# Peptides against a protein of PDB entry 4U39, part 47

Target 1, 302 residues: chain A of PDB entry 4U39
Amino acid sequence: SIKVIGVGGGGNNAVNRMIENEVQGVEYIAVNTDAQALNLSKAEVKMQIGAKLTRGLGAGANPEVGKKAAEESKEQIEEALKGADMVFVTAGMGGGTGTGAAPVIAQIAKDLGALTVGVVTRPFTFEGRKRQLQAAGGISAMKEAVDTLIVIPNDRILEIVDKNTPMLEAFREADNVLRQGVQGISDLIATPGLINLDFADVKTIMSNKGSALMGIGIATGENRAAEAAKKAISSPLLEAAIDGAQGVLMNITGGTNLSLYEVQEAADIVASASDQDVNMIFGSVINENLKDEIVVTVIATG

## One batch from the design tools (peptide; made by RFdiffusion4, then SolubleMPNN)

Design b1_p12_4_s3 (from b1_p12_4, 7 letters changed)
Fold by OpenDDE base, seed 2:
Structure b1_p12_4_s3 (fold): chain B 302 residues (1-302), chain A 12 residues (1-12)
Amino acid sequence: as target 1 above (302 residues)
Amino acid sequence: GKRVELIQVGIE
């Protein structure tokens, strides 16, 4: 089974976005120290952590409170994650709960023998230096606790949105990018297709790989596959080029008119931008809602 | 239902 655990406010917003977009084949778990925020979760499983420590009032933007809250609730987290083959841990780094609890939850998932993937955001620079420093500490702790860690630099989202985009919409876009990171992998495993990935292939690419980079490309029109692939490999979300990656996961999502030629064209572009010895796995997903749009998600590991 | 076709490109 695949479980997605949203940790703190940002993680729970991302989980809500996943549920709203009908991401299939995954179980959703919402974790928070704030009981009021947790009540707004759409997840089937809702877990308040650190009830004794925080009294449901949240972590006060302190990562040490988030950490201790997860440690207090270790047994409940273990029970909720038990029997998962794969666990996605999603969080916005820089806050209290997400930054502190996500590494603890990830370690619990890993200790249970699940393939543990972190999908986290760095805070925007405008959120201030304190959040950036807290996020750096949380990301460091996540790297030790996960098999693969996808880090989304929120400042790079500002390069793909209009300059006039309201701050609230920039956060919604961060939630959407978190969704795309989880869905880009989960759809490869959980969505029945003409060719299903073996979970073993995903495990080979993601197990003990450390940091991963994610690129996203979207295009329409006659060259949409090639354009989407080129945008994905040159995505501002990539903190580095993918040419040194040991493994690549690619998801090509299109409408009912997605052709095998378009899938191959996009795959060839990503492969050509990768190392010659890269382990590349790719999947195609049909989403009737995309019509003429193609979305390419690239996750580079190693 | 979402149809996922996975093409494994083994670069041999």
Scores: peptide ipSAE 0.006, ipTM 0.366, DockQ to the pose 0.122; fails the geometry check
Fold by OpenDDE base, seed 4:
Structure b1_p12_4_s3 (fold): chain B 302 residues (1-302), chain A 12 residues (1-12)
Amino acid sequence: as target 1 above (302 residues)
Amino acid sequence: GKRVELIQVGIE
């Protein structure tokens, strides 16, 4: 089974966005120290952590409170994660609960033998230096606790949205990019397709790889596959080029008119931008909602 | 229904 755990406010907003977009084949768990915020979660499983420590009033933007809250609730987290083959831990780094609790939850998932993938955001520069410093500590702790850590640099989201985008919409776009990172992997495993990746292939690419980079490309029209692939490998979300990656996971999602030729064309573009010795796996997903759109998601590991 | 096609390109 695949479990997606949203940790703290940002992680829970991302989980809500995943549910709203009907990401299938995953179990959703919302974790928070704030009981009022947790009540607004759309997740089937809602877990309040650190009830004794915080009394449901949240972590006060303190990562040490988030950490201690997860430690207090360790047994409940273990029970909720039991039997998962794969666990996605999603959080906004820089806050109290997400930054402190996400590494603890990830370690619990890893200790249970699940393939543990972190999908987290760095705060925007406008959130201030304190959040950036807290996020750096949380990201460091996540790297030790996960098999693969996808870090989304929120400032790079500002390069792909309109410059006049309100701050609230920038956070919504961060939640959407978190969704795309989880869905780009989960759809390859959970969605039956023409060619299925087995969980073993995904496990081979993602187990003990540390940091990963994610690129996303979207295009329409006659050259949509090539354009989407080119946008993915040149995505502002990539903090570095994918040419040094030891492993590449590619998802090509299109409508019912997605052709094998388009899949191959996109794969060839991503392969040509990767190392010659790269272990590349790719999957294609049919999503009837995309119509004429192709979405290429590239995850570079190693 | 969502259909996934996976092509493993093993570059041998």
Scores: peptide ipSAE 0.010, ipTM 0.434, DockQ to the pose 0.121; fails the geometry check
Fold by OpenDDE base, seed 1:
Structure b1_p12_4_s3 (fold): chain B 302 residues (1-302), chain A 12 residues (1-12)
Amino acid sequence: as target 1 above (302 residues)
Amino acid sequence: GKRVELIQVGIE
């Protein structure tokens, strides 16, 4: 089974966005120290952590409180994660709960033998230096606790969106990019009849790889596959080129009109941008909600 | 239902 855990405010906003976009084949768990915020989660499983420590009032933007809250609730987290083959831990880094609790939850998942993938954001520079420093500490702790860590630099979202985009919409786009990272992987595994083979391949690419880069490309029109692939490998979300990656996971998602030729064209572009000795796995996904759009997600590991 | 076809390109 695949489980997605949203940790703290940012992680739970991302989980809500995943549920709203009908990301299938995954179980959603919302984790928070704030009981009022947790009540607003759309997840089926809602877990309050650190009830004794915080009294449900949240972590006060202190990562050490978030950490201790997860440690207090370790047994409950273990029971919620039991039997998962794969665990996604999603959080907005820089806060109290997400920054402190996400590494603890990730370590619990890894200790249970699940393939543990972190999908987290760095705060925007405008959120201030304190949040950036807290996020750096949380990301460092996540790297040690996961098999693969995808870090989304929120400042790079400002390169994808219009300059006049309201702050609230920039945060919604961060939640959407977190969704795309989780969905880009989960849709490859959650396909009926292929789950076990696909999971072994995904596990080979993602197990003990440390930091990963994610690129996303979206295009429409006659050359949409090639354009989407080119946008993915040149994505502002990539902090480096993918040419040095030891492993690449590619998802090509299109509507019912997605052709095998378009899949091959997109795969060839991503392969040509990768090392010759790269372990590349690609999957094609049909999403009926994508009319004329192709979405290419590239995850580079190693 | 979402039909996912995994095409493994082994770059030999």
Scores: peptide ipSAE 0.000, ipTM 0.374, DockQ to the pose 0.115
Fold by OpenDDE base, seed 3:
Structure b1_p12_4_s3 (fold): chain B 302 residues (1-302), chain A 12 residues (1-12)
Amino acid sequence: as target 1 above (302 residues)
Amino acid sequence: GKRVELIQVGIE
């Protein structure tokens, strides 16, 4: 089974966005130290951590409180994650709960033998230096606790949104990018296809790879597949080129009019931008909500 | 050579 665990406010917002977008074949778990915020989760499984430590009042933006809260609730986290083949740990780094608890939860998942993937955000620069420093510590702890860590630099979202985008919409876009990172992988495994991915192939690409880069491209029109692929490999979300990656996971999502030619064209572009010896796995997904759009998600590991 | 696997994942 695949489990997605949202940790703290940002992680829970991302999980809510996944549920709203009907991401299939995954079980959702919401974790928070704030009981009031946790009640707003759409997840079936809601877990308050650190109830003795925090009394449900949250972590007060202190990562050490988030860490201790997860440690207090270790047995409950183990029970909730037990039997998962894959665990996505999603969080906004820089806060108290997400920054402190997500590495502990990820380590629990990894110790249970699940393929553990972190999908986390760095805070926007406008959230202040304290959050950025806390996020750096949390990301460092996540790297040790996961098989693969996807880090979304929120400041790069400002390059892909309109300059007049309200701050609240920039956070919603960060939640959406977290969704795209989880969905881009989970769909390759969990969505019943005409040709299913062997979970073993995903595991080979993602196991003990450390940091991963994610690029997203969206396009419409006659050359939409090629344009989406080119946008994905040149995405502002990529902190570096995908050249040198040992593994590439590619998701090509389109409407009912997605052609095999478009899938091949997009795959060839991403393959051409990757090393000759790259292990590349690509899947195609049909989303009826996509009209003339193609979405290409590229995750580069190694 | 590059191992490229085409996987048609289901209809969402």
Scores: peptide ipSAE 0.007, ipTM 0.429, DockQ to the pose 0.355

Design b1_p12_4_s4 (from b1_p12_4, 7 letters changed)
Fold by OpenDDE base, seed 3:
Structure b1_p12_4_s4 (fold): chain B 302 residues (1-302), chain A 12 residues (1-12)
Amino acid sequence: as target 1 above (302 residues)
Amino acid sequence: GKRVERIQVGIE
């Protein structure tokens, strides 16, 4: 089974976005220290952590409170994650609950023997230096607690959105990029496509790899596959080129008109941009909600 | 050669 656990406000917003986009084949868990915020979750499983510590009033933007809250609720987290083959831990880093609790939850998942993937955001620079420093500490703790950690640099989202995009929409786009990171992997396992991957293939690429980079490309038109692939490998979300990666996981998602030729063309572009000795796996997914669009997601590990 | 493992799972 695949479980997605959203931790704190940003993680829960991402989980809500996943549910709204009908990400299939996953169980959703919302975790928070704020009971009122947790009630707004669309997840079937809602877990308040640190009820004794916080009384449901949240972590006060303190990562140490988030950490202690997860530690207080360890047994409940273990029970909720038990029997998962794969666990996605999603959070916005820099806050109290997400930053502090996500590494603890990830470690619990890993200790249960699940393939544990972190999908987290770095805060925008405008959120202030304190959040950036807290996020750095949380990301460092996540690296040790996961098999693979995808870090989304929110400031790079400002390069892909319109300059007039309101701050609230920039946060929504961060939630959407978190969704794309989880879905780009989960669909390869859970959603039938033209080319399916097994869980063992994904595990080979993602197990004990540490930090990963994610690129996303979307295109339409006659050359949509090639354009989407080129956008993915040159994505602003990539903090470095993919040519040094030891492993590459590629998802090619299209509508019912996605051709095998388009899948091959996109795969060849990503392969050509990757090291010759890279372990590359790719899957294709059919999403009926995609009309003329192709979405290419590239995850570079190692 | 880059091992692109194509696992074709038949859509039943």
Scores: peptide ipSAE 0.006, ipTM 0.423, DockQ to the pose 0.237; fails the geometry check
Fold by OpenDDE base, seed 2:
Structure b1_p12_4_s4 (fold): chain B 302 residues (1-302), chain A 12 residues (1-12)
Amino acid sequence: as target 1 above (302 residues)
Amino acid sequence: GKRVERIQVGIE
């Protein structure tokens, strides 16, 4: 089974966005120290952590409180994760609960033998230096606790959205990018298709790889596949080029008019931008809501 | 039900 755990406010917003977009074949778990925020989760499983420590009032933006809250609730987390083959841990780093609890939850998942993938955001620079420093510590702890860690630099989202985009919409876009990171991988396993990827293939690419880069490209028109692939490999979300990546996961999502030629064209572009000895796995997904759009998600590991 | 047709293309 695949489980997605949203940790703290940002992680739970991302999980809500995943549920709203009907990401299939995954079980959702919402984790928070704030009981009021947790009640707003759409997840089937809702877990309040650190109830004794925080009394449901949240972590007060302190990562040490988030950490201790997860440690207090270790047995409950273990029970909720039991029997998972894969666990996604999603969080907005820089806060109290997400930054502190996500590494603890990830370690619990890994110790249970699940393939553990972190999908986290760095805070925007405008959120201030304290959040950036807290996020850096949380990301370092996540890197030790996961098999693969996807880090989304929120400041790079500002390069994708209009400069006039309200701050609230920039956060919604961060939630959407977190969704795309989880969905891009989960659809490769959980979505029934003409060709299923074996969980073993995903495990080979993602096990003990450390940090991963994610790129996203969207395009329409006659060359939409090639354009989407080119945008994905040149995505502002990529902190570096993918040319040194030992493993690549690619998801190509299109409407009912997505052709095999378009899938191959996009795959060839991504492969050509990767290492010659890259282990690349890719899947295509039909989403009737995309109509004429193609979305390419690239996750580079190694 | 969203008919998700997945096509895997192996790059040999």
Scores: peptide ipSAE 0.007, ipTM 0.432, DockQ to the pose 0.110; fails the geometry check
Fold by OpenDDE base, seed 1:
Structure b1_p12_4_s4 (fold): chain B 302 residues (1-302), chain A 12 residues (1-12)
Amino acid sequence: as target 1 above (302 residues)
Amino acid sequence: GKRVERIQVGIE
């Protein structure tokens, strides 16, 4: 089974966005120290952590409180994660609960033998230096606790959205990018395709790989596959080029008119931008909500 | 239910 755990406010907003977009084949768990915020989660499983420590009042933007809250609730987290083959841990780094609890939850998942993938955001620079420093510490702890860590730099989202985009919409876009990272991988496992990717293949590419980069490309029109692939490999979300990556996961999502030729064209572009000895896994997904759009998600590991 | 039909293309 695949489990997605949203940790703290940002992680739970991302999980809500995943549920609203009907990401299939995954179980959702919302984790928070704030009981009122947790009640707003759309997840089937809601877990309050650190009830004794915080009394449901949250972590007060302190990562050490978030860490201790997860440690207090270790047995409950273990029970909720038991039997998962794969665990996604999603959080907005820089806060109290997400920054402190996400590494603890990730370590619990890894110790249970699940393939553990972190999908986290760095705070926007405008959220202030304190949040950036807290996020850096939490990301460092996540790297040690996961098999693969995808870090989304929120400041790079500002390069994808209009400059006039309200701050609230920029946070919604961060939640959407977190969704795309989780869905891009989960659809490769949970959705039956023309070529069955064994969970073993995903595990080979993602196990003990450390930091991963994610690129997203969206395009429409006659050359939409090639344009989407080119946008994905040149995405502002990529902190580096994918040419040195040891492993690549590529998801090509389109409407019912997605052709095999378009899938091949996109795959060839991503392969040509990667190392010659790269282990590359391709999945294509038909989403009926995508009319004329193609979405290419590239995750580079190693 | 959104019918997600998946076409997996493994390039060995």
Scores: peptide ipSAE 0.011, ipTM 0.468, DockQ to the pose 0.108; fails the geometry check
Fold by OpenDDE base, seed 4:
Formats: sequence, structure tokens, C-alpha cells
Structure b1_p12_4_s4 (fold): chain B 302 residues (1-302), chain A 12 residues (1-12)
Amino acid sequence: as target 1 above (302 residues)
Amino acid sequence: GKRVERIQVGIE
């Protein structure tokens, strides 16, 4: 089974966005120290952590409170994650709960033997230096606690949105990019009735790889596959080129009109931008909602 | 039900 655990406000917003976009084949868990915020989660499983420590009033933007809250609730987290083959831990880094609790939750998932993938955001620069410093500490702790850590630099989201985009919409786009990161991988994994990559292949590429980079490309029209692939490998979300990656996961998602030629064309573009010795796996997904759009997600590991 | 047909293309 695949579990997606949203940790704190940003993680819970991302989980809500995943549910709203009908991401299939995953179980959703919302974790928070704020009981009122947790009640607004759309997740089936809602877990308040650190009830004794915080009294449901949140972590006060203190990562140490978030950490201690997860430690207090360890047994509950273990029970919620039990039997998962894969666990996505999603959070906004820089806050209290997400920054502190996400590494603890990730370690619990890893200790249970799940393939543990962190999908987290760095705060926007405008959120201030304190959040950036807290995020750096949380990211470092996540890196040790996960098999693969995808870090989304929120400032790079500002390069793909309109300059007049309100701050609230920039956060919504961060939630959407978190969704795309989870969905881009979860959609590669075998769900009943789908021809998917072997979970073993995904596990081989993602197990103990540390930091990963994610690129996303979306295009329409006659050359949509090539354009989407080119956008993915040149995505502002990539802090570096995909050259030098030891592993590449590629998801090519299109509508019912997605052709094998388009899949091959997109794969060839990503392969040409990768090292010759790269372990590349790719999956193709049909999503009827995309109509004429192709979405290429590239995850470079190692 | 949204039929997600997935084509696994192995890179040989």
C-alpha cells in the first residue's frame, strides 16, 4: 500500500490538494499539532500529535515542539503507517510542526521498512530568514530519515507563475507542486488494473538515494510530448541539470490520445539530457482529465 | 471510474 502523510499546515494543504485532484491508489493521513487546522483536513485519517505537549494549539512555529510532538505520538504514527510499502512524507519546511515532526515521521516509516520519500518545500525568501534557517535544519534531518528527498524551492515557483500572483496563490502553487511530486511517483507504482512499473524498479531507483530533483513540463499541440519533456528537463524546479543523476524516474501523463510515439519521443529527450549510464525508468499514464495536455514529470536521484 | 491505462515501456 502507498500512504501519503501530510505533516503540519503545508503538508495538510498539499494532501487536501491531492484529494481534490483525485490522486488515486494512495491512503491519505493528515498530521498536525493544531487540532482546529486538522479538522479542516479532507484526509480520511486525521492524527493529532503532541496532544499533551501542545494541547492542540500548534507548535508555535518551533521545530523542537514539532519534533517532541511526533515523539510523544510515536506509537500512533507507527500504527497508522504499519503495512505501507511506500510512504510519502509531505511538509512545508520552515514552520514548527512540519519542520520538526516530518523527519520523525519519516524515520518511523523507514524503520517500518517502507520506501520513504520526502516531498517538501523550502519557504519563500519573503517568509524571512528565520524560516529559511529552520527549513535548512528540517531538510537536513529529512535527508537522514528518508530514502529519497525531493525538495521544492518555493522561490522557483515564482519563476513559473505570473509576477502579479498573490501570495496566497503562490502558496497554492506550492501545494500543487507537492501534489505533482507525489502523483508523479505514485502513478508509476502498480495499482490494480494498471500496467505500471514494478515497485521493485521504483524501489531500486529511490532507495537510499538521498536528495532528488524534480522537473515538470506541461504542453499541448502537435509537438506536445517533446515540448513537455524539454520543459521538464529545463524546469526552474531543478536546482541543477539532470546530468550527473544516477537514476531518473520519468512519468509521461497524457489523455486518451497519448501515443506510443509521443511517449518514446519524450523519453528520448530526457535520456539525451541524462548521463549515458543513468538508470532510467519511465511510466506512461492515461488521465482523461488532461485531454490534449501532456505532463512530463522527471525525478533525478543521486 | 477514471480508467488510467498505464503503458510500461521498458527502455531495453
Scores: peptide ipSAE 0.006, ipTM 0.405, DockQ to the pose 0.092; fails the geometry check

Design b1_p12_5_s1 (from b1_p12_5, 4 letters changed)
Fold by OpenDDE base, seed 3:
Structure b1_p12_5_s1 (fold): chain B 302 residues (1-302), chain A 12 residues (1-12)
Amino acid sequence: as target 1 above (302 residues)
Amino acid sequence: GKRVVLLDNPLP
């Protein structure tokens, strides 16, 4: 089974966005130290952590409180994650609960033998230096606790949105990018497409790889596959080029009109941008909601 | 050679 665990405010917003987008074949778990915020989760499983420590009042933006809250609730987290083959741990780093609890939860998932993938955000620079420093510590702890860690730099979202985009919409886009990172992987396993991947292939690419980069490209029109692939490999979300990656996971998602030719064209572009010795796996997914759009997600590992 | 693994998992 695949489980997605949203940790703290940002992680729970991402999980809500996944549920709203009907991401299939995954079980959703919402974790928070704030009981009021947790009640707003759409997840079937809602877990309050650190109930003794925090009394449901949240972590007060302190990562050490988030950590201790997850440690207090270790047994409940273990029970909720038990039997998962894969666990996505999603969080906004820089806060109290997400930054502190996500590494603990990830380690619990990994210790249970699940393929553990972190999908986390770095805070925007405007959230201030304190959040950036807290996020850096949490990301370091996540890197040790996961098989693969996808880090989304929120400041790069400001390069892809309009300059007039309200701050609230920039946060919604961060939640959407977290959704795309989880869905781009989970759909390869859980959603039938033109080309299905098995869990063993995904496990080969993602097991013990450490940091990963994610690129996303979306296009329409006659050259949509090529354009989406080019946008994915040049995505602002990539902190570096995909050259030098040991592994590449590619998702090509389209509507019912997605052709095998388009899948091949997109795969060839990503392959051409990758090292000759890269272990590349790719899957294709049919999403009837995309109509004429193609979405290419590239995850570079190693 | 770049192994593009096309896993045709036939739908059950």
Scores: peptide ipSAE 0.005, ipTM 0.414, DockQ to the pose 0.238
Fold by OpenDDE base, seed 5:
Structure b1_p12_5_s1 (fold): chain B 302 residues (1-302), chain A 12 residues (1-12)
Amino acid sequence: as target 1 above (302 residues)
Amino acid sequence: GKRVVLLDNPLP
């Protein structure tokens, strides 16, 4: 089974966005130290952590409180994760609960033998230096606790949105990018497409790889596959070029008119931008809601 | 040459 765990406010907002977009074949778990925020989760499984420590009042933007809250609730987290083959741990780094608890939850998933993938955000620069420093510590702890860690730099979202985009919409876009990172992988396993990957293939690319970069490209029209692939490999979300990556996971998602030629064209573009010795796997997913749109997600590891 | 491995899981 595949489980998605949203940890703290940002992680729970991302999980809500996944549920609203009907991401299939996954079980959703919402984790928080704030009981009021947890009640707003759409997840089937809701877990309050650190009830004794925090009394449901949240972590007070302190990562050490988030860490201790997850440690207090370790047995409950283990039971909720039991039998998962794959676990996505999603969080907004820089806060108390997400920054502190996500590494603990990830380690629990890994110790249970699940393929453990972190999908996390760095805070926007406008959230202040304290959040950036806390996020750096949380990201460092996540790297040790996961098989693969996808880090989304929120400041790069400002390059893909309008300059007049309200702060609230920039956070919604961060939640959407977290959704795309989870869905881009989970759909390859859980959603039948033109090209299906098995869980063993995904495990080979993602197991013990450390940091990963994610690029997303969207296009329509006659050259949509090539344009989407070019946008994905040049995505502002990539902190570096994918040419040095040892592993690449590619998802191509299209409507019912997605052709094998378009899949091959997109794969050839991504392969051409990657190392010669890259282990690249790709899958194709059919989503009837996309109609003429193609979405290419690239995850580069190594 | 870059080897694209299409893993055909044969549908049963």
Scores: peptide ipSAE 0.006, ipTM 0.407, DockQ to the pose 0.175
Fold by OpenDDE base, seed 1:
Structure b1_p12_5_s1 (fold): chain B 302 residues (1-302), chain A 12 residues (1-12)
Amino acid sequence: as target 1 above (302 residues)
Amino acid sequence: GKRVVLLDNPLP
């Protein structure tokens, strides 16, 4: 089974966005120290952590409180993650709960033998230096606790949105990019009848790889496959080129009109941008909601 | 419903 665990405010907003976009084949768990914020979660499973420590009042933007809250609730987290083959841990880094609890939860998932993938954001520079420093510590702890860590630099979202985009919409786009990272992987595995083979391949690419980069490309029109692939490999979300990656996971998602030629064209572009010795796996996904759009997600590991 | 086709080793 695949579980997505949203940790703290940012992680729970991302989980809500995943549920609203009908990401299928995954179980959702919302974790927070703030009981009022947790009540607003759309997840089926809601877990308050650190009830004794915080009294449900949140972590006060302190990562050490978030860490201790997850440690207090370890047994409950273990029971919620039990029997998962794969666990996504999603959080907005720089806060109290997400920054402190996400590494603890990731380690619990890994110790249970699940393929553990972190999908986290760095705060925007405008959130201030304190949040950036807290996020750096949380990301370092996540890297030790996961098999693969996808880090989304929120400042790079400002390069893909309009300059007049309201701050609230920039945060919604961060939640959407977190959704795209989780969905880009989970849609490859969540297909009936292919799960075990696809999971073994995903596990080979993602196990003990450490940091990963994610690129996303979206396009429409006659050259949409090539344009989406080119946008993915040149994505502002990529902090480096993919040419040095040891592993590449590619998802090509289109509507019911997605052709085999478009899939091949997109795969050829990503392969040509990768090392010759790269372990590349790719999947094609049909999503009826995309109509004329193609979405290419590239995850580079190693 | 979503259909996923995993393509192993696409490029010859």
Scores: peptide ipSAE 0.005, ipTM 0.377, DockQ to the pose 0.143
Fold by OpenDDE base, seed 4:
Structure b1_p12_5_s1 (fold): chain B 302 residues (1-302), chain A 12 residues (1-12)
Amino acid sequence: as target 1 above (302 residues)
Amino acid sequence: GKRVVLLDNPLP
């Protein structure tokens, strides 16, 4: 089974966005120290952590409170994660609960033998230096606790969106990019298709790889596959080129008109931008909602 | 329904 655990405010907003976009084949768990915020979660499983420590009033933007809250609730987290083959831990780094609790939750998932993937954001520079420093500590702790850690640099989202985009919409786009990172992997495993990845193949690419980078490309029209692939490998979300990656996971998602030729064309572009010795695995997903759109997601590991 | 197509062939 695949579980997606949203940790703190940003992680829970991302989980709500996944549910709203009908990401299938996953169990959703919302974790928070704030009981009022947790009540607004759309997740089937809702877990308040650190009830004794925080009394449901949140972590006060302190990562040490988030950490201690997850440690207090370790047994309940273990029970909720038990029997998962794969666990996605999603959080906004720089806050209290997400930064402190997500590494503890990730370690619990890993200790249970699940393939543990972190999908986390770095805060925007405008959130201030304190959040950036807290996020750096949380990302370091996540990197030790997961098999693969996808880090989304929120400042790079500002290169994709209009410069006049309101701050609240920039946060919604960060939640959407977190959704795309989880869905880009989960759809390859959980969605039956023409050719399925073995969970073993995904495990080989993602097990004990440390930090990963994600690129996303979206295009329409006659050259949509090539354009989407080119946008994915040149994505502002990639903090480095993919040519240094030891492993590449590619998802090519299209409508019912997605051709094998378009899948091959997109795969060839990503392969040509990768190292010759890279272990590249790719999958294609049919999503009837995309119509004429192709979405290429590239995850570079190692 | 959503369908996944994975090409098993490692690109040569």
Scores: peptide ipSAE 0.005, ipTM 0.355, DockQ to the pose 0.129; fails the geometry check

